# Peptides against a protein of PDB entry 7RZF: the designs that were tried, part 113

Target 1, 358 residues: chain A of PDB entry 7RZF
Amino acid sequence: PFQEEHLKQLYKIVPIKDIRNLYVTFPIPDLQKYYKSNPGHYLGHLIGHEGPGSLLSELKSKGWVNTLVGGQKEGARGFMFFIINVDLTEEGLLHVEDIILHMFQYIQKLRAEGPQEWVFQECKDLNAVAFRFKDKERPRGYTSKIAGILHYYPLEEVLTAEYLLEEFRPDLIEMVLDKLRPENVRVAIVSKSFEGKTDRTEEWYGTQYKQEAIPDEVIKKWQNADLNGKFKLPTKNEFIPTNFEILPLEKEATPYPALIKDTAMSKLWFKQDDKFFLPKACLNFEFFSPFAYVDPLHCNMAYLYLELLKDSLNEYAYAAELAGLSYDLQNTIYGMYLSVKGYNDKQPILLKKIIEKM
Target 2, 358 residues: chain A of PDB entry 7RZF as posed
Amino acid sequence: PFQEEHLKQLYKIVPIKDIRNLYVTFPIPDLQKYYKSNPGHYLGHLIGHEGPGSLLSELKSKGWVNTLVGGQKEGARGFMFFIINVDLTEEGLLHVEDIILHMFQYIQKLRAEGPQEWVFQELKDLNAVAFRFKDKERPRGYTSKIAGILHYYPLEEVLTAEYLLEEFRPDLIEMVLDKLRPENVRVAIVSKSFEGKTDRTEEWYGTQYKQEAIPDEVIKKWQNADLNGKFKLPTKNEFIPTNFEILPLEKEATPYPALIKDTAMSKLWFKQDDKFFLPKANLNFEFFSPFAYVDPLHSNMAYLYLELLKDSLNEYAYAAELAGLSYDLQNTIYGMYLSVKGYNDKQPILLKKIIEKM

## One batch from the design tools (peptide; made by RFdiffusion4, then SolubleMPNN)

Design b2_p15_5_s3 (from b2_p15_5, 9 letters changed)
Fold by OpenDDE base, seed 2:
Structure b2_p15_5_s3 (fold): chain B 358 residues (1-358), chain A 15 residues (1-15)
Amino acid sequence: as target 1 above (358 residues)
Amino acid sequence: MTPAELAKLEGKKPY
């Protein structure tokens, strides 16, 4: 385990690639034995959330961060890490201290709200869906992976242990949250802007870096992170599928789409799945407007409309994606194209939200 | 930071 001397350290790293990254790392106990509750996954789900009131939403609104990932990572024997990784903008590189302050404000919000059983249930349900409908992996890669995880899990559970949550353990969530403190932090900033400002070279890859102690004043600033009223827990994900029924193939099922509705204002084609037998559907809508492409002005207006529509739907995009739903909106020479894809059960909910924003 | 951790930060090995 890291000793106190290894904590509260800042690493400035020169990358080979032109990248700007921030890594905020906390040493945590080995959680492997708690795989049935997986408290690190619960925290990673919330800290890495992209919805309204999330850490990422606030950092993006300031123009400091493009992407955020949070989660546990294996360490050495007897310990793990919890890592928050962000892709920094050029402006974000100047505001690293404030970015980390916002991380601690979000963590403080999680402490104040306490462990939520409904969030655990969503994680459980999402992981169960991911397990049940997992794509076929290449046999060599799959066998190698299974052989590796046999060291960690009982033989009877080795296939399910990484996916199936069984136990809500609020005590373990609180235990991990208690390790996510400024006094336990290790910060790494990766940027070419540190070129010529480093004093050490990594032995294995020749990476140039500088190590510095984080000033006590900065640690205290992070320790005094107040509740930020912009941070909120996510709302319940209404897109998580619960019905996985596959209807029997119709006797008259055709290998091509059949016209099932023909009116002056609409045509509808339907094809039942005869190949995959998954509880998934693809809904494709083509909207026709004589004005959409009549001249360059109308074309640009139609483009702008679609970009504004996409922006207005961004609040649902992440929750839908987590639940295995996606949508696509495109301009066409005839008007607009909408596609909704994924698990069929909650597609009507997503479609309704799209139409309400139109 | 271990050398192995630094190397992983460089994106040379996928996490």
Scores: peptide ipSAE 0.013, ipTM 0.555, DockQ to the pose 0.180
Fold by OpenDDE base, seed 5:
Structure b2_p15_5_s3 (fold): chain B 358 residues (1-358), chain A 15 residues (1-15)
Amino acid sequence: as target 1 above (358 residues)
Amino acid sequence: MTPAELAKLEGKKPY
C-alpha cells in the first residue's frame, strides 16, 4: 500500500521507443472479492468509452490524445490500481495538466450522475456474450490460466468469474469513485523529451526517470474540477445481440455461395454456415459505379466521399465494436466495398445506419 | 514505485 509520501507524485520517464504516454494511477482497495459486481469494470467501461461525450472524444477533439484506456489492474499485496492511460500527441505532451483536469471533470460527471443500473446491465450482457462465444484457447495456456485463477475464485465459479456479472452494487462503484481523487494520484509521463533531464535509473531495466512532487496548486486545481458540459454518459448500446438462434441447415444448403437473386441491378450470393454454427454473419457489398475510376478527379471525389462517410459513422463504430460488430468501407477500382461482420442479430441496425449516412 | 513496477502494473513491458 502507498503511504502519503508515495501519492501526488510525478514520474518523467524516458522510453526506449519513441512513444508519448500518460499514466494516471490511483491506488484502490482489492476488488477481487467483488468480482460478481466488478465496480472497477463499470468505471473502466465509462472512463474508457469512446462514444460522443466521452473523455476520449473530448481529448481527441483538442488534438491532445489519440487513444485512452481506463480500468483496474492488479497490484501487489492485496491492493489494486485504477489506471487511466492515454497516448499523447506532441501537443498533448504540452497539456498534461489540462488533460488530467479533464479526467477529473469526467470523474466528477460520473459522481454527479451516480451509478447507472442500465450501464451495469450492458456490461453484464456484453460479458455474457463474450463468455458464451469465447474462442477456443490453446489447452496448455488455458489450463495454466485456470490453475492460476483458482487462487481467487471458488472452483464452481472459476470458469465464469471473469465474465459473468451478477450483482449491481452502486455502493462499490461510489467507493471506487471516492478513490479517484487528486490527493491519491500518481502520474507518469513517458517521453523521449525527458532524455538528459532525469536523475534516477530504474534498477531492473535501466529505465531513466525523474520523480517530482506534484505542486499543491496543481492538486488543488484538479480537486476543484467542475462539471464540463461536453461530458455525457453514453447512450444505450443498440448493437448488443439478444437473439442467438442458429437456424438449421437448409436441405439444399450448398458448400459454396449460391446465387439466390439475379436482377439487372443486383446479384446476391448466399452461403449458410455449415462449419462453425455461430450466430454470426458476414455481409459483403460491392457497389459498382462507371464513374469510380474514370479520371483522377472522380477517384479523389470517391475517396473523399468514403472518408466523410467513415467520419459520419464514427459515433457508432465503438458501440458496434463493443457488441462484436464491425464494418469496413473501402474504395475499389469499380466503386465501393462495404463489409458488415459479427453477430447477426443487430447487423440490420448497423447496416441501416450505414445506408442512412450514404 | 519504479518505472518497472508501473509497467508491470499496467501489464506492459517496461518502456
Scores: peptide ipSAE 0.014, ipTM 0.568, DockQ to the pose 0.195
Fold by OpenDDE base, seed 1:
Structure b2_p15_5_s3 (fold): chain B 358 residues (1-358), chain A 15 residues (1-15)
Amino acid sequence: as target 1 above (358 residues)
Amino acid sequence: MTPAELAKLEGKKPY
């Protein structure tokens, strides 16, 4: 376990690749025994959320961060880490202290709201869906993985332990959240901008770095992180599938798409799944406009329209993705193409949201 | 960079 002397440290690291990354790391207790409640997953889900009012949304709005990942990671025996990792912009590299302040403001928001059973239930449902409809892995890789995790889980639970949540444990969520404090922080900044400014070399890989103590004033600033009114808990994910019924194969099912509707304004083809037998669908729409490609101006306007449409749909994109839904919007020489894919149950909801923004 | 990678970067032997 890290002693006090290893906390409140800043590492400036020179990468081989041209990357800019920030790692904010917190030592936490070993949570392995709590796999049925998985409090680290609950916190990772919220801290790593990409929807409106999320940490990432605010940091993106400032132009400081491109991507964010939050979650627990295995450490050595008897401890773990909680890590918040961000991909930094060039501007974000100059605002690392403020980025970390926003992290602590979000964490403070989580403390103020307390553990939410509905969020746990969504995590449970998402993980159950992921388990039930998990793709076939390569047997050799899967067997090796299972053999590795047999050290951590009972044999009877080894297949389910990484996925199936069973217990809402607000006490454990609060316990982990209590470790996410400035006094328990380790910060690493990875950037080529530190080249020639390092004083240490890592023994194993020859990585050049500098270690500095984080000033007490900075720690105090983070400790006094207020509630930022821009941070909100996510809304309930309306895209989580609940119906997994597979309809019987129709007797007249064709091996190819059949034309089931033909009108002056629309044609509809349908193909029932006869191979995969999954509660999934692919909806593909081609919209035709005589104006879409008539001249360079109209072509650029059609392009701009789709970019604006995509931007307006960002509020739903992450929630849909978490629920195993995706959409795609493309310009065509005849107009536009829309695709909606994934679990069929909530596709009408996503499609409606897309059409309402069109 | 993993905590293990960071720990490696710190020259801490994986105990």
Scores: peptide ipSAE 0.013, ipTM 0.508, DockQ to the pose 0.075; fails the geometry check
Fold by OpenDDE base, seed 3:
Structure b2_p15_5_s3 (fold): chain B 358 residues (1-358), chain A 15 residues (1-15)
Amino acid sequence: as target 1 above (358 residues)
Amino acid sequence: MTPAELAKLEGKKPY
């Protein structure tokens, strides 16, 4: 386990690749025995959320961060880490202290709101979907993985233990949140900007780095992280599928798309799945406009329209993606293309939202 | 960099 001397440390690391990353790491207890509740997954889901009022949304709005990942990682035997990892912009590299302050403000928001059973239920439902519709893995890799995890789970649960949540444990969520404190932090900044500014070399990989103690003043600033009114819990994910019924094959099912509607303003083609038998659909829409590509001005207006439409849909994009829905919007020389893919149950909800923004 | 890579960088064996 990390001793107190290993906490409140800053590492400046020179990468081989041109990358800018921040790792904010917290030592946590071994949570392996709590796999049925998985409090680290609950916290990772919220801290790593990309929707409105999320940590990432705020850090993106400031131009400091491109991507964020939050979650537990295995350490050595008997301890784990909770890690918040961000991809830094050039500007974000100058604001690392403020980025970490925002992380602690978000964590403080999670403490203030307390554990939410509905969030746990969403995680449970999402993981159940992921388990039920898990893709076939290569047998060799899968067998090796299962053999490895047999050391951690009962034989009867070994297939389900990584996916199926069973127990809401607010006490364990609070316990992990209590470890996510400035006094328990380890910070690593990875950037080529530290080249020639390092004083140590890692023995195994020859990685150049500098280790510094985080100033007590900075730790105190993070300890005094107030509630930031920009941070909000996510809204309920309306895109989580609940109906997985597969309709029987139609007697007259064609091997190719059939024209099922033909009007002056629309044509509709349909092909039933006769191969995969999944509760999924692909909706593809081609919109035709004689104005879309008539001249450079109209072409640029059509492009701008799509960019604005995409921006207006960003609030739904992440929640849809989590629920196994995706959409795509593209300009064509004839107009616009829209694709909606994934579980069919909630596609009408996503489609309605897209059309309402159009 | 994984925590294990970071721990390796620190030259301290994760006990």
Scores: peptide ipSAE 0.007, ipTM 0.490, DockQ to the pose 0.074; fails the geometry check

Design b2_p15_5_s4 (from b2_p15_5, 10 letters changed)
Fold by OpenDDE base, seed 1:
Structure b2_p15_5_s4 (fold): chain B 358 residues (1-358), chain A 15 residues (1-15)
Amino acid sequence: as target 1 above (358 residues)
Amino acid sequence: MTPSELSKLKGKKSF
């Protein structure tokens, strides 16, 4: 485990690839024994959330960050890490201190709100759905994975332990959240901009880096992180499926899509699933417009329209994706294509939101 | 993270 001398350290690292990444790392206790409550997953879900009022939403709005990942990572036996990793813009590379301040403001918001049982219940439901309808993996890879996790879980639970949440443990959430403090931080910045500015080389991979102590003033600034009114807990995820009924196969079910509606303005084909028997559907819409590809201007306008539409749907896209729904929007030479895929129960909700933004 | 730990992360999309 890291000693106190290893905390409050900044690492400037030269990558081989042209990448800009920030890693904010907190040493945490070993949470392996708490897999039934998984407090690190609860915190990772909130810190890594991409919806309105999230950490990522604010950092994106400033042009500093492209992506954010939050969660627990295994260390060695007896300790773990909680890591917040962001992909930095060129501007974000200049604002690393302020990015980390926003991280601590969000963490402070989580402390002020306290553990939410409804958030745990959503995580439980999402994981239960993911377990129940898990896709078939390649046997060799799956067996090797299961053999590895048998070191950590009882034999009877080895299939369920990574998915099924059983216990809401606010005490453990608070315990982990109490480790997410500036005094317990390790920061790594990965950028080619540090080339020729490093003084150390890593022994195993030859990675060039510089290690610096984070100034006490900066630590104090992060310790005094206020409540930023832009940060909010996510809203309830309306896309979580609750109905998994599989309708009986129709006696007249065709092996190919049948035309079930033909009008001057629309054609509808339907194919019932006769192979997978999953509570999933694929909705595909082709919209025709004589203007979509008439000239380069209209083509570019149709492209720009879809990019703006996708951007306007970002608030729903993440919540839908978490719930196993996806959408796709593409330009075609005839107009536009929309696809909605995943669990059928909440597809009408997502489709309605897409159509209302169109 | 150590530089070695970071090198192991370069291939992971999720934590």
Scores: peptide ipSAE 0.008, ipTM 0.555, DockQ to the pose 0.325
Fold by OpenDDE base, seed 4:
Structure b2_p15_5_s4 (fold): chain B 358 residues (1-358), chain A 15 residues (1-15)
Amino acid sequence: as target 1 above (358 residues)
Amino acid sequence: MTPSELSKLKGKKSF
């Protein structure tokens, strides 16, 4: 386990690839025995959330971060890590201290709100859906994975242990959250900008790095992280499917899409699933506009319109994706294409939101 | 990060 001397350390690392990454790492207890409550997943879900008022949303608004991943990671026997990893912009590389301050402000928000049973329930429901409708994996890969996880889980639970949440444990959430403190932090910055500024080489891969103690003043700044009013808990994910009914095959089900509506303004083609029998649908809309491709100006305006529309839909995209819904918007030579895919139950909600933004 | 931790970070991005 990391001792106190291994905490409050900054690592500047030279990558082979031109990448800019920040890793903020906290040593945590081994949570393996708590897989039924998975408090690290709860915190990872919130810290890694991409919706409005999330850590990522604020860091993106600053132009500092492109992507964020939060969650537990296996350590050696008897300990784990909680890691917040971000992909840094060039500007974000200059604001690492401020980025980490925002991380601690978000963590402080989580402390102030306390553990939320509804958030746990959403995680439980999402994982249950993912388990229930898990796609067939390649047998070789699947067998190898199962053989690996047999070291961690009982044989009877080996298929479910990574997915099924059973117990809301606010005590364990608080216990993990209490480890996410500046005094326990290990920071790694990965950037080519550290080339020629390192004093150590890693033995196995020849990775050049520098290790520095984080100044006590910086640790104190992070310890005094206030409640940033821009941070809020996610709203309830309205896209989580609850109805998984598979409608019976229609008597006149065709092997190809059938034209079921033909009007001056719309044609509707329908094909019922006769192969997969999943509670999923694919809605495809082609919007025709004689103006979409009439000249270069209109073409560029149609492109700009879709980019702005996509940007305006970002608030829903992540929540929909978590729930196994996706959308796609593309320009065509005839106008616009919209696709909505995933569990059919909440597709109308996503579609409505898309149409309201159009 | 230990050298082992750095190694594990490189490994996840190679898939």
Scores: peptide ipSAE 0.012, ipTM 0.544, DockQ to the pose 0.177
Fold by OpenDDE base, seed 3:
Structure b2_p15_5_s4 (fold): chain B 358 residues (1-358), chain A 15 residues (1-15)
Amino acid sequence: as target 1 above (358 residues)
Amino acid sequence: MTPSELSKLKGKKSF
């Protein structure tokens, strides 16, 4: 485990690839025994959330961060880490202290709101769906994985333990939140901008780095992180499927898409699933416009329209993705293509939101 | 970071 001397450290690391990353790491207790409540998953879900009022949403709005991942990571036996990892913009590389301040402001918001049972229930429901409809893995890989996790879980639970949440444990959520403090932080910045500015080389792979103590004034600034009114808990995920009914095959089910509607303005083809029998659908829409590709100006306008539409849908996209829904929007030479895929139960909700933004 | 973590970070975009 890291001792106090290893805390409040900044590492400036030179990558081989042209990447800009920030890793904010907190040593935490081993949470393996708490797999039924998985408090690290709860916190990772919130800290890693991409919806309105999320940490990522605010950091993106400032132009500092492209992507964010939050969650627990296994260490050695008997300890773990909680890591917040972000992909930095060039501007974000100049604002690392402020990015970390926003992380602590968000963590402070989570402390102020306290553990939310409804958020746990959403995580439970999402994981139950993921378990129930888990894809078949390659037997060799799956067997090797199961053999590995048999060291951590009872035999009876080995298949379910990574998925099925059973217990809401607010005490454990608070316990982990109490470890997410500036005094317990380790920071790593990965950027080529540190080339020629490092004084150490890692022994095994020759990674160039510099280690610095984080100034006490910076630690105090992060300790005094106030509530930022821009941070909000996510809204309830309306896209979580609850109906998994599979309709019986129609007696006249065709092996190919059948034309079920033909009008002057629309054609509709339908094909029932006769192979997989999953509560999933693929909705595909081709919109025709004589203006979409008439000249370079209209082509660029159609492109810009789709980029703006995608941007306007970002608030729903992440929540839909978590719930096993996806959409895609593409320009075509004839107009626009829209695809909506995933669990059929909540597809109408996502489709409605897309059409309302169009 | 462990030395092994530093080495793994050299080429990773995310963990």
Scores: peptide ipSAE 0.010, ipTM 0.542, DockQ to the pose 0.191
Fold by OpenDDE base, seed 2:
Structure b2_p15_5_s4 (fold): chain B 358 residues (1-358), chain A 15 residues (1-15)
Amino acid sequence: as target 1 above (358 residues)
Amino acid sequence: MTPSELSKLKGKKSF
């Protein structure tokens, strides 16, 4: 485990690729024995959330960050890490201290709200769905994975242990949150802008880096992170499927889509699933407009409209994606194409939201 | 991104 001398350190790293990344790392206790409650997954779900009032939403609104990942990572026997990783913009590279301040403001918001059983229940339900409807893996990869995890879980639980949550443990969530403090931080900034400014070389990969102590004034600034009123807990995810009923195959089911509605304004084709027997559907809509592709101006306007529509749907897209729903919007030479895919139960909710934004 | 997505980041150098 890291000792106190290894904490409050800043690493400036030169990448081979042209990338800008920030890693904010906290040492945490080994949570392996708590896999049934998985407090690191709970915190990773909230810190890594992309909806309104999330850490990512605020950092994106400032133009500092493109993507964010939060979660636990294995260390060695007896310890783990909690890592917040962001992809930095050029502007974000200049605001690393303020980005980390916002991370601590969000963590402070999580402390102030306390552990939420409903959030745990959503994580439990999402993981149960992911387990139940897990895709077939390649046997070699699957066997190798199972052989590896047999070191961590009872034989009877080895298939379920990575997915099925059983126990809400607010005490363990608070324990992990107590480790996410400025005094426990290790920061790594990855950028080509540090080329020629490094004094060390990593032994294994020859990576050039500089190690510096984070100034006590900066640590104190992060310790005094106030509640930022822009940060909010996510709303309940309305897209989590609860109905998994598979309707029996119709007696006259055709191997091809059948035309079930034909009108002057619309045609509808339907095909029942005869192969997969999953509680999933694919809804495809083609909207026809004689104006969408009449000239280069209208074509560009139709493109701009779809990009603005996609941007306006971002608030729902993440919550839908977590629940195994997706949508796609494309320009066609005839107008516009919309696809909605995933678990059928909540597709009408997503479709309604898309149509209301159109 | 969820913790399960972090584990799939096989290509990120762990420091």
Scores: peptide ipSAE 0.010, ipTM 0.569, DockQ to the pose 0.079

